# Peptides against a protein of PDB entry 6B4J, part 51

Target 1, 315 residues: chain A of PDB entry 6B4J
Amino acid sequence: DITMQWYQQLQDASMQCVLTFEGLTNSKDSQAKKIKMDLQKAATIPVSQISTIAGSKLKEIFDKIHSLLSGKPVQSGGRSVSVTLNPQGLDFVQYKLAEKFVKQGEEEVASHHEAAFPIAVVASGIWELHPRVGDLILAHLHKKCPYSVPFYPTFKEGMALEDYQRMLGYQVKDSKVEQQDNFLKRMSGMIRLYAAIIQLRWPYGNRQEIHPHGLNHGWRWLAQILNMEPLSDVTATLLFDFLEVCGNALMKQYQVQFWKMLILIKEDYFPRIEAITSSGQMGSFIRLKQFLEKCLQHKDIPVPKGFLTSSFWRS

## One batch from the design tools (peptide; made by RFdiffusion4, then SolubleMPNN)

Design b1_p13_7_s3 (from b1_p13_7, 6 letters changed)
Fold by OpenDDE base, seed 4:
Structure b1_p13_7_s3 (fold): chain B 315 residues (1-315), chain A 13 residues (1-13)
Amino acid sequence: as target 1 above (315 residues)
Amino acid sequence: ALPAIEIAPPSPS
């Protein structure tokens, strides 16, 4: 299908990127190793510094990332670092940057949902200027969270259980699978980050241009989820996460059509979720139900907590 | 089966 083709194309592009910078990553040369480490730090440290503290600081971080991707020297670890230090430097930095954005979804957003917005607005702005970084963000996101595509990986004949678990997005270490709560927490973080990316534009960019991966992909994601059989706990959890983060934006964009979709979720999709929900998983289902009922009753979807206000950008 | 939801987004309102 078209969705799986898109998924595969992004994965192929990501793999090709890795192959392109293999010389840099596998080099035994001391100088190449140093360059690799400097580039890796230059790509990832600014992303880790993203916070909700001040818009001015966020702009500085954005400008630093953009400068690095533009071939300009940046200060990192007390050194001047540039992607021009190695022919494979740009590809490596783009890949590591994209990986780091997704990792912040997996870790930071998973623990602090409000962190989705400052991370996402930087990611969106960088994506607008550097489309390849956006494709790599999707590739990393899709690999770690297949539900972001969305698709549900299936067990194939001859597959090891651990490999299937990894395909589902579980971490498996020392033959121990990740606990369900930790798994869902990480998936939630990545979905929330994605839901934030598709609605946010960097305020200092060219707003006249179309968002490189905008709310139309939010509609697509929802439509695809609703056209699939629900998974126990997973679907209810991630559907809530997605709607809580981008439901207000989708409502504003698609208005009556989006309300029809919410009604469809409540009336037609909920029974399907309920039918596969065990008593121990009812919490996720109830949370989604209460959210949708409240939204439909009030004819409004709240702006998500942590949404960046005009006051943030003036700070 | 739920009616197939159009994957293509509607025109923005």
Scores: peptide ipSAE 0.126, ipTM 0.816, DockQ to the pose 0.032
Fold by OpenDDE base, seed 2:
Structure b1_p13_7_s3 (fold): chain B 315 residues (1-315), chain A 13 residues (1-13)
Amino acid sequence: as target 1 above (315 residues)
Amino acid sequence: ALPAIEIAPPSPS
C-alpha cells in the first residue's frame, strides 16, 4: 500500500530526527539544558503568537521563524538564541516547530476554526523554505490524526486496548479514554489545519515554485477516504471539515472533475455513511448532507470563513 | 462498493 509506505517513511524520519537530537534532550549538563530550553521557546513561542489581527505581525513571526531555521540569531525571552549553539540544535528546533504547528491545529483551530488560515499560511511558507519541517509536520499530524493520512488503525493481537485507543488518536490518561466529542473536536482542528496548508502559499515567497504539499494532496485525501469504508461519526465530521476549508480551492483547481467527485459523495457515499449513523450521531451526517446539497444546488462552494484577504496583508 | 476513485489527481483545469 503506497499510502501506508508514505506514512511509515514519515514516521521513520521523525523517529530518526528524535534519535539525532537525543544528546541535547537527555543531557545533564546545565548549559545544554539552558540551550535546549532557549531553543524550545524560540521554536514554539512565535507559532503561539500567530493571529488573525494583522498581516504585518504575521510577516514578523514568519521572518523570525525563518531566521531561526536559517542559523541566524533571534531574540527569545530577552536572550539571543541560535541553532548554532548546539550541533543538534537545528534538528531539535525543526522537530519542536513542526510539533507546535500540529498542536495549534489540535488546540487553537479546534476551538477557533478561523485560526487555521494564518497558522497554515506560515506553515506552508516555512515548508517551502525548509522541506524537512514540512515532513515533520506530516509525521506529527499523521501520528495524532491517522485520518489525515488517511488510514484507520486496526486492533492487532496482543495489543493493549489503551494503545489501540491512542493509535486511533484518543488521549488516554489514568486509564480513562477521552470523550468522543473532545476527540472529534481535536481531529477536526487538525484536519482543518491540513486542509488550509495544502491550498495556501506564503505571499512573499517565490510563488513560481510548485507548492511543496499542494491541492493534489487534497484530491488524494478525498479519493482515499471515498475508497475506504466510512467510520461512524468520524467520516461525516472530518469530510465536512475538509470540504468546508478547502472545497472552494479544489473547485477552482479541478472544476468539472471535482464536481463529479462531489456528486459521487452525495449519490454513492452518503448511503454508506447513513447506514452506519446512529440517531445520536445524525447531527454530523445532516451537517455534511446540507453542505453538499447547498454546494451542488448553487454550483458553488463558499470561500471559508477566516480566509485571508488582500486587506489582511495590507494591515 | 463505490467504483475505485483514482488516487492520482486529474490535471488542473
Scores: peptide ipSAE 0.125, ipTM 0.817, DockQ to the pose 0.032
Fold by OpenDDE base, seed 5:
Structure b1_p13_7_s3 (fold): chain B 315 residues (1-315), chain A 13 residues (1-13)
Amino acid sequence: as target 1 above (315 residues)
Amino acid sequence: ALPAIEIAPPSPS
């Protein structure tokens, strides 16, 4: 399976990255620990500062992240910080930065769907300049949300239930599995972030270049989902999240072919979702159904709420 | 059975 090979390759690359900077992370030296913490803050704080407030602020954040990844000193916590402070500094920062982008999908976007767009445009722009960060974003995303690949992890003989739950993307703390609503909320946030990344380009970059992970991956994701059996509640939820965020962009890109895909979802895939939907899960199904029926009726998919406009970039 | 959808994207329109 080519999809699973791609998944595994990204996971292997991510694991190899962790091994590369283990000297920094495992150091008992006080100075090395200080450098690690400074680099971690420098990588993650700017991402946490991303907001929908102003395009100018977003540019400052982008420039700071790019400067850090370029080996330039940046101010963090009142100190000058550079990846050159340690031989493993760049690898560590790339990993932690990528991890933080995915975490913002999991937390910020999950709670505030509109936050997907400013986070995604920064992530896309950084990915364009730093491809390794993009690969690590995918690796972190796929690990936390296998539905972003997409694939559905299977229980294997001898596997601990908690490990299977974690493979499915659930958080397990103190032998307690995460509540389904919280799980779906986090998965939704990550899918929405992904759907935003694949369509957005940093407006101050070289837009003549091909998007490093563009809308072709959106088509691939949908095709793969439709080639799989639906999961109860999960498929209806995430398919809606994906289409709400990137459906307009996919419509513009693929026109008639995309409309054929939407018809296929309505006519052939909906009955399969409905067949596995319990009465308690009907809300997710109805939401997807209403969205798709509205789009097909109006022959249009709306621009998602929170989409970055020219006015945002002038602020 | 749902027809298999090509995973490779079509050419952009």
Scores: peptide ipSAE 0.122, ipTM 0.813, DockQ to the pose 0.032
Fold by OpenDDE base, seed 1:
Structure b1_p13_7_s3 (fold): chain B 315 residues (1-315), chain A 13 residues (1-13)
Amino acid sequence: as target 1 above (315 residues)
Amino acid sequence: ALPAIEIAPPSPS
């Protein structure tokens, strides 16, 4: 399976990255520990500062992240920090930065859906300049949300139930599995972030270049989902999240072919979702149904709330 | 069975 090969390749690359900077992370040296902490803060704090307030502030954050990844010194916590402070510094920063972007999907976007767009445009712009960060974003995203690949992890003989639950994307703490509502909320945030990344380009970059992970991956994701059996509650939830965020962009890109896909979802895939949906899960299905029926009726998919406008970039 | 959907995107319109 080509999709599983791609998934495994990204996971292997991420694992190799962790091994590369293990010397920095496992060091008992006080100076190495200080460098690690400074680099971690320098990589993650700018991402946490991303907001919808002003395009100028977003540019400052982008420039700071790009400077750090380019080996330039940046100010963090009142100190000058550079990836050149340790031989494994760049690999560590790339990994932690990518991890933080996905974490913002999992936490911030999960709670505030409109936050997907400013986070995604920075992530996309950084990915364009630093492809390894993009691969690591995918690796982190795929590990936390296998539905972003998409694939459904299978239980294997001898596997602990908790490990299987974690593979499915559930948090398991003290032998307690995460509640389904919290799980779906986190998965929704990550899917919404992904759907935003694939459609957005950093406006101050070279727009003549092809998007490093563009709308073609949006089509691929939908096609793969539709070629799979639906999962109870999960498929209806994440399909809605994806279409709400990037449906307008996919419509503009693929026109008639995308409308044919939406019709296929309504006519052929909905009955399959409905057949596995319990009475307590009908809310997610109804929301997807209402959204898609409205889009098909109006022959239009609305621009998502929080989409960055020209006025945002002038602020 | 749903018709197999081509995973490769069509050419942009």
Scores: peptide ipSAE 0.130, ipTM 0.819, DockQ to the pose 0.032

Design b1_p13_7_s4 (from b1_p13_7, 5 letters changed)
Fold by OpenDDE base, seed 3:
Structure b1_p13_7_s4 (fold): chain B 315 residues (1-315), chain A 13 residues (1-13)
Amino acid sequence: as target 1 above (315 residues)
Amino acid sequence: ALPPVVKAPPSPL
């Protein structure tokens, strides 16, 4: 299966990256530990500062991340920090930066859906300049949210139930599995972030270049979902999240072909979702239903709330 | 494969 080969290649590349910086991560040396912590802060703090407030501030954050990845010194916590402080510093920073972008999907976007857009435009712009960060974003995203690939992890003989739950994307702490609502909230945030990344370009980059992971991957994602059996609550939730965030962009890009896909979703796939939806899961189902019906009736998909306007970039 | 009613773009993979 080509999708599973791609998934595995990204996971293998991510694991090789971890092995490459193992000397930095496992060092008992006090200076190496300090460098590791300074690099980790330099990689992650700028991402946590991303907000919907001003385009100028977003540019400053982007320039800081790009400078760090370019081997330039950056100010972090009152210190000058550079990836050149350790031979494994660049690989470590790329990994931790990618991990942090996905974590912002999981936490910030999960709580504030509008936050997807400023995070995604920075992630897209960094990916354009630093392809390895993009591959690591995918690796982290796919590991935390297999539905972003999409695929359904299988239970294997001899596997612990908790390990299977973790493979499905659930958090398991102290032998307690995460509540379904919290799980879906985190998965929603990651899918919304992904749906924003694939449509956004950094406005100060070379717009003539092809998007490193563009809307063709959005089409692929929808195609793959439609070729899979629906999952109770999960499919209705994440399909809505994806279409709400990138449906307008897909409509603009693929025109009549996108409308054919949306009709296929409503007429063929949606009844299959309905057939597996319990009375307790009607919320996600009804929300998807109303969205599809509204879009088909109006022959339009609205621009998502929080989409970055020209006024944002002038602020 | 996608259902025949939808022309998928080439796979990026």
Scores: peptide ipSAE 0.029, ipTM 0.689, DockQ to the pose 0.031
Fold by OpenDDE base, seed 4:
Structure b1_p13_7_s4 (fold): chain B 315 residues (1-315), chain A 13 residues (1-13)
Amino acid sequence: as target 1 above (315 residues)
Amino acid sequence: ALPPVVKAPPSPL
């Protein structure tokens, strides 16, 4: 399976990255610990500062992240910090940065869907300049949300139920699995972030280059989902989230081909979702139904709420 | 290669 090979390759690359910086992470030396903490803050704080407020502020955040990844010193916590402070500093920063982008999908975008766009445009622009950060974003995303690949983890013989739940993307703490609503909320945030990344380009980059992980991956994702059996509540939720965020961009890019796919979703795939939807899960189902019907009736997919306008970049 | 869509609209890829 090519999809599973790709998934595994990204996970292996992520694991190798962790092993590469293990000396920095496991060091007992006080100076190495200080460098680790400074690098971790320098990688993660700028991402947490991303907001919908002003394009100028977003550019400053981007320039700071790019400077750090380029081996330039940056100010963090009142100190000059550089990846050159340790031989493993770059690998550690790339990993922690990628982890933080996915975490913003899981936490911030999950609570505020419009936050997907400013986070995604920074992530896309950083990915264009730093491909390894993009691969690590995918690795973290795929591990936390297997539906972003997409694949459905299978229960293996001898597996603990809790480990299977974790593979499905559930948080399990103190032998308690998270509630389904919280799970779906986190998955929604990560899918929305992904759907934003694949359509957005950093406006101050080289626009002549191909997007490193563009809308073709959106088509791939939809094609793969449609070739899978729907999951109860999950498929209706995430398919809506994906189409709401990137459906307009896919429509513009693929035109008649995209409309044929949307008709296929409505006519062939949606009844399969309906057949597995319980009365308690009708919310996600109805939301997807209404979205598909509205889009097909109007022959348009609306620009998502929070989409970055030209006025945002002038602010 | 991208997976074909079931009863595929032609992949633009």
Scores: peptide ipSAE 0.029, ipTM 0.692, DockQ to the pose 0.034
Fold by OpenDDE base, seed 2:
Structure b1_p13_7_s4 (fold): chain B 315 residues (1-315), chain A 13 residues (1-13)
Amino acid sequence: as target 1 above (315 residues)
Amino acid sequence: ALPPVVKAPPSPL
């Protein structure tokens, strides 16, 4: 499968990146440990400061991240920090930055859906200038949420149940798997972040360039989901999350073709979701149903709540 | 290389 080959290549590149900066990670030297901690903070703190409040603040955060990735010194924790402080500094920062973007999907977007847009526009703009960060975002995202590829991990002979649960995207701590509601919440956040990334361009970049991972990947994702057997509660939840965030953008881009896909979802795929939906899972099912019916009836998909307006960029 | 566009869902007839 070409999708699985691509997924594996992303994971291999991510693993190779980890090996490349292992010297920095495993160093016993006090100065190397200090540099590592300073670089980790410089990479991750700006991402945690992303908010829906002001476009000016978002630009400052972007400029800081871009400066760090460009080998320029940045202020972090009252210190001047640069990736040039260690030969492995750039690889480490790119990896930790990408990991942090995905973690904001998993945590922040999971709790505050509108946070997807400011996080995604920064991630998209950084990806345009730093393609390796984008590949590492995909590697982290797809490993934590295989449904973002999409594929369903298979149980392999001799595999521990906990390792299989982790492959499915579950957190397992102290031999306890997370509750299904918490799992779905985290998966929703990551899908919403992904759906925002594929449609957003940094407004201060060269917008004449092709989006590094654009709406064609959204079309691919939908097409692949429709060719898969639905999963109980998971498919209804994530399909709704994806369509709510990027459905308007897909509609504008693909027009009649998108409406044909939406009809196919409603008439052919939705009954297959219904057939596997238990009475306790009707919430996600009904939410998807109402969304599809409303969109088809009105021949429109609303702009998602939290979408960045021109007023946001003037703030 | 971008993964090839997986077969577009069959054009609804």
Scores: peptide ipSAE 0.028, ipTM 0.657, DockQ to the pose 0.032
Fold by OpenDDE base, seed 5:
Structure b1_p13_7_s4 (fold): chain B 315 residues (1-315), chain A 13 residues (1-13)
Amino acid sequence: as target 1 above (315 residues)
Amino acid sequence: ALPPVVKAPPSPL
């Protein structure tokens, strides 16, 4: 399976990255520990500062992240910090930055759907300049949300139930599995972030370049989902989240082909979702139904709430 | 690295 090979290659690259910077992460030296902490803060704090408030502030954050990845010194915690402070500094920062973007999907976007757009446009712009960060974003995303690939992890003989639950994307703490609502909320946040990344370009970059992970991956994702059996509540939830965020962009890009796909979703795939939907899961089902019906009736997919306008970039 | 030409699974279309 080509999709599973790609998934595994990204996971292997992520694991190799961790091994590359293990000297920095495992060092007992006080100076190395200080450098590690300073680099981790320099990589992650700017991402946590991303907001919907002003385009100028978003540009400052982007420039800071790009400067750090470019080997330039940046101010963090009142100190000058550079990836050149340690030979493994760049690999560590790339990994931690990518991890933090995905964490903002599962935490911030999960709670505030509109936050997907400012996070995604920074992630996309950084990915254009730093492809390895993009690969690491995918690796982190796919590991936390296998539905972003998409694939369904299988239970293997001898596997602990907790490990299988973790493979499915559940958090398991103190032998307690995450509640289904919290799980779906985190998965939704990650899918929404992904759906935003694949359509957004950093407005101050070289727009003549091809998007490093563009809408063609959105088409691929939908095509793969439609070739899979639906999962109870999960498929209806994530398909809605994906289409709400990137459906307008896919419609504009693929036009008649996208409408054929949307008809296929409604006529062939939606009945399969209905067949596995329990009475307690009707909320996710109904919202997908209403979305599909409205879109097909109006022959339009609305621009998602929180989409970055020209006024945002002038602020 | 070339973005892995993840051959989009054949479009169901």
Scores: peptide ipSAE 0.018, ipTM 0.624, DockQ to the pose 0.032

Design b1_p13_8_s1 (from b1_p13_8, 7 letters changed)
Fold by OpenDDE base, seed 3:
Structure b1_p13_8_s1 (fold): chain B 315 residues (1-315), chain A 13 residues (1-13)
Amino acid sequence: as target 1 above (315 residues)
Amino acid sequence: MDEEIQRLFESLF
C-alpha cells in the first residue's frame, strides 16, 4: 500500500530526527538545558502569536520563524537565540516548530475554526522555504490524526486497549479515554488546518514555484476516504470539515470533476455513512447532509469563514 | 464510481 509506505517513511524520518537531537534533549548540562528551553520558546511562541494578529504582524512572525530556521539570531524572551548555539539546534527547532503547528490545529483551530487560515499560510510559507519542516508537520499530523493520511489503525494481537486508543488519536490519561466530542473536536481542528495548508501560499514568496503539498493531495485524500469504509461519526465529521475549508478551492481547481465527486459522495458514499450512524451521532451526519445539499443546490461552495483577503494583508 | 473520477483518483496515488 503506497499510502501506508508514505506514512511509515514520514514516521521513520521523524523518529530519526528525534534521535539526532537526543544529545540536546537528554543533556544534564545546565547550559545545554538553557539553550534547549530558549530554542523551544523561540520556535513555539511565534506560532502561538498567529491566532489574533493583522497581516503586518503575521509577516513579522513569519520573518522571525524564517530567520531562526536560517541560523540568524532572533529575540525571544528578552534574549538573543540562535540554532547555532548547539549542533543539534536546527533539528530540534524544526521538530518543535512542526509539532507546534500541528498542536495549533489540535487546540486553537479546534476551538476557533477561522484560525486555520493564518496558521496555515505561515506553515505553507515556511514549508516552501524549509521542506524538512513540512515533512515533520505531516509526521506529527499523521501520528495525532491517522485520518489525515488517511488510514484506520487496526488492533493487533497482544496490544493494550489504551495503546490502540492512542493509535486511533484518542488521548488516554490515568486510564481514562477522551470523550468522543473532545476527540472529534481535536481531529476536526487538525483536518481543517491541513485543508487550509494545501490551498494557501505565502503571498510574499515565489508563487511561481509549485506548492510543496498542494490541492492534489486534497484530491488524493478524498479519493482515499471514498475508497475506505466509513467510520462511525469520524468520517462524516472530518469529510465535512475538509470540504468546508478546501471545497471552494477544489471546486475552482477540478471544476466538473469536483462536482462529479460531490455527487458521488451524496448518492453513493453518504448512504454508507448513514448505515453506520447511530441516533446519538446524527449531528455530524445532518451537518454533512445539509452542506452537500446546499452546495449541490446552489452549484457553489462558499469561501470559508476566516479566509484571508487582500484587506487582511493591508492591515 | 464514475470512470473519470476513478481515473483521476488512480493517477494521484
Scores: peptide ipSAE 0.034, ipTM 0.747, DockQ to the pose 0.205
Fold by OpenDDE base, seed 5:
Structure b1_p13_8_s1 (fold): chain B 315 residues (1-315), chain A 13 residues (1-13)
Amino acid sequence: as target 1 above (315 residues)
Amino acid sequence: MDEEIQRLFESLF
């Protein structure tokens, strides 16, 4: 399967990256530890500062991240920090930055869906300038949310239940698996972030270039989902999240073909979701149903709440 | 499945 090969290639690249900076991460030297911590903060703090408040602040954050990745010194924690302070500094920063973007999907977007757009536009712009960061974003995303690939991990003979739960994307701590609602919330956040990334371009970049991971990957994702058996509660939840965030963009891009696909979802795929939906899972099912019916009735998909407007970039 | 959608799907995999 080409999709699984792509998944594995990204995981292998991510693993090789970790091995490359192992000397920095495992160093017992006090100066190396200080450099590591400074680089980690410089990579992650700007991402945590992303907000919907002002476009000017978002640009400052972007410029800081780009400067760091370009080998320029940046101010972090009252100190000048550069990836040139250690031979493994760039690889480490790229990895930690990518990890932090996905973590913002998992945490911030999960709780505040509107946060997907400012995070995604920065991630997309950084990906355009630093392709390796984009590959690492995908690697982190796919590992935490297999449904973003998409694939459904299968239980193998001899596998520990906890390991299978982790493969499915569940957090397992002290032999306790997270609650289903918390799991779905985290998965939703990551899917919403992904759906935002594939449609957004950094407005101050070279917009003549092709999006490094554009809407064609959204179309691929939908195609793959529709070719898979639905998973109880998960498929209905994530399909809704995806379509709510990028459905308008897909409609504009693919026009008649998008509507054909949406009809296919409603007529052929939705009954398959219904067949596996229990009475306790009707919430996600009904939400998807109402969304599909409304979109088909109005022949329109609304612009998602939190979509960045021209007024945002002037602020 | 619509043939055009199917072709598009196949082209993306």
Scores: peptide ipSAE 0.035, ipTM 0.749, DockQ to the pose 0.207
Fold by OpenDDE base, seed 4:
Structure b1_p13_8_s1 (fold): chain B 315 residues (1-315), chain A 13 residues (1-13)
Amino acid sequence: as target 1 above (315 residues)
Amino acid sequence: MDEEIQRLFESLF
């Protein structure tokens, strides 16, 4: 299908990217190793510095990342670093930057949901200027969270159980699979980050341009999810996460059509979720139910906690 | 509304 073809294309592009900088990553030369480490730090440290504190600080981080991707020298670890230091430098930095954005979804957003918005607005702005970074963000996201595509990986004959678990997005270390709560927490963080990216535009960019991966992809995601059989605990969790983060934006964009979809979720899709929900998983189901009932009753979806306001950008 | 989005929405029914 078209969705799986898109998924595979992004994975192939990501794999090709890794091959392009293999010379840098596999080099035994001391200078190449130093350059690699400097580039990796320059790509990842600014992303880790993203916070909800001030819009001015976010702008500084954005400008630093954009400068690095533009071939300009940036200060990192007390040294001047540029992607021009190595022929594979740009490809490596783009890959590591994209990987770090997804990792912030997996770790920071998973623990602090409000962190989705400052991370996402920087990611969106960088994606607008550097489309390859956006494609690599999707590739990393899809690999770690197939539910972001969305698709549900299937067990293939002869597959090891651990490999199947990894395909589902579970971490498997020392033959121990990740606990369900930790798995869902990581998936939630990545979905929340994605839901934030598709609705946010960098305020200092060219707003007349179309969002490179905008709310239309959110609509597509919902449509695809609703056309799939629900997964136990996963569907209720991630559908809530998605709607809590981008539901207000989707409501504003799609208006009556959005409300029709929300009614469809409540009337037709909820019974299917309920049918596969065990007593121990009722928490995620009830949370989604209460959210939808409240939204339908009030004919409004609240602005998510942590949404960036005009006051944030003046700080 | 984008025709593709409309088709996706209609495909839910």
Scores: peptide ipSAE 0.036, ipTM 0.750, DockQ to the pose 0.660
Fold by OpenDDE base, seed 2:
Structure b1_p13_8_s1 (fold): chain B 315 residues (1-315), chain A 13 residues (1-13)
Amino acid sequence: as target 1 above (315 residues)
Amino acid sequence: MDEEIQRLFESLF
């Protein structure tokens, strides 16, 4: 399976990255520890500062992240910080930055769906200039949300139940599995972030270049989902999240083919979702139903709430 | 459209 090979390659690259900076992470030297913490803050704080307030502030954040990844010194915590302070500094920063983008999907976007767009446009722009960060974003995303690949992890003989639950993307703490609502909320945030990344281009980059991970991956994702058996509650939730965020962009890109796909979802796939939906899970099902019916009736998918306008970039 | 994506799409119809 090409999809699973791609998944595994990204995970292997991520694991190799961790091994490359293990010397920095495991160092007992006080200076190395200080450098590590400074680099971690320099990589992650700017991402936490991303907001929907002003395009100018978003540009400042982007420029700071790009400068750091380019080996230039940046100000962080009142200190000058550079990846050149340690031979493993760049690998460490790329990994931590990618991890933080996915974490913002899992936390910030999960709670505030509109936050997907400013985070995604920065992530896309950084990915264009730093492809390794993009691969690491995918690796982190796929590990936390296998449905973003998409695939459904299978239980293997001899596997601990907790390990299987973690593979499915659940958090397990003190032998207690995460509640389904919290799980779906986190998965939704990550899928929404992904759906935003694949459609957005940094407006100050070279727009003539092909998107490093564009809408073609959204089309692939939909095709792959439709070729899989639906998973109870998960499929209805994430399919809605994905289509709400990138459906308008997919419609514009794929035109008639997109509408054929949407009809296929409504007529063939939706009954399969219904067949596995319990009475307690009807909320996600009904939400998807209403969305599909509205889109088909109007022959349009609305621009998602929080989509960045020209006025945002002039602010 | 990428050939793989096209094949995936065609497999749905």
Scores: peptide ipSAE 0.034, ipTM 0.741, DockQ to the pose 0.777

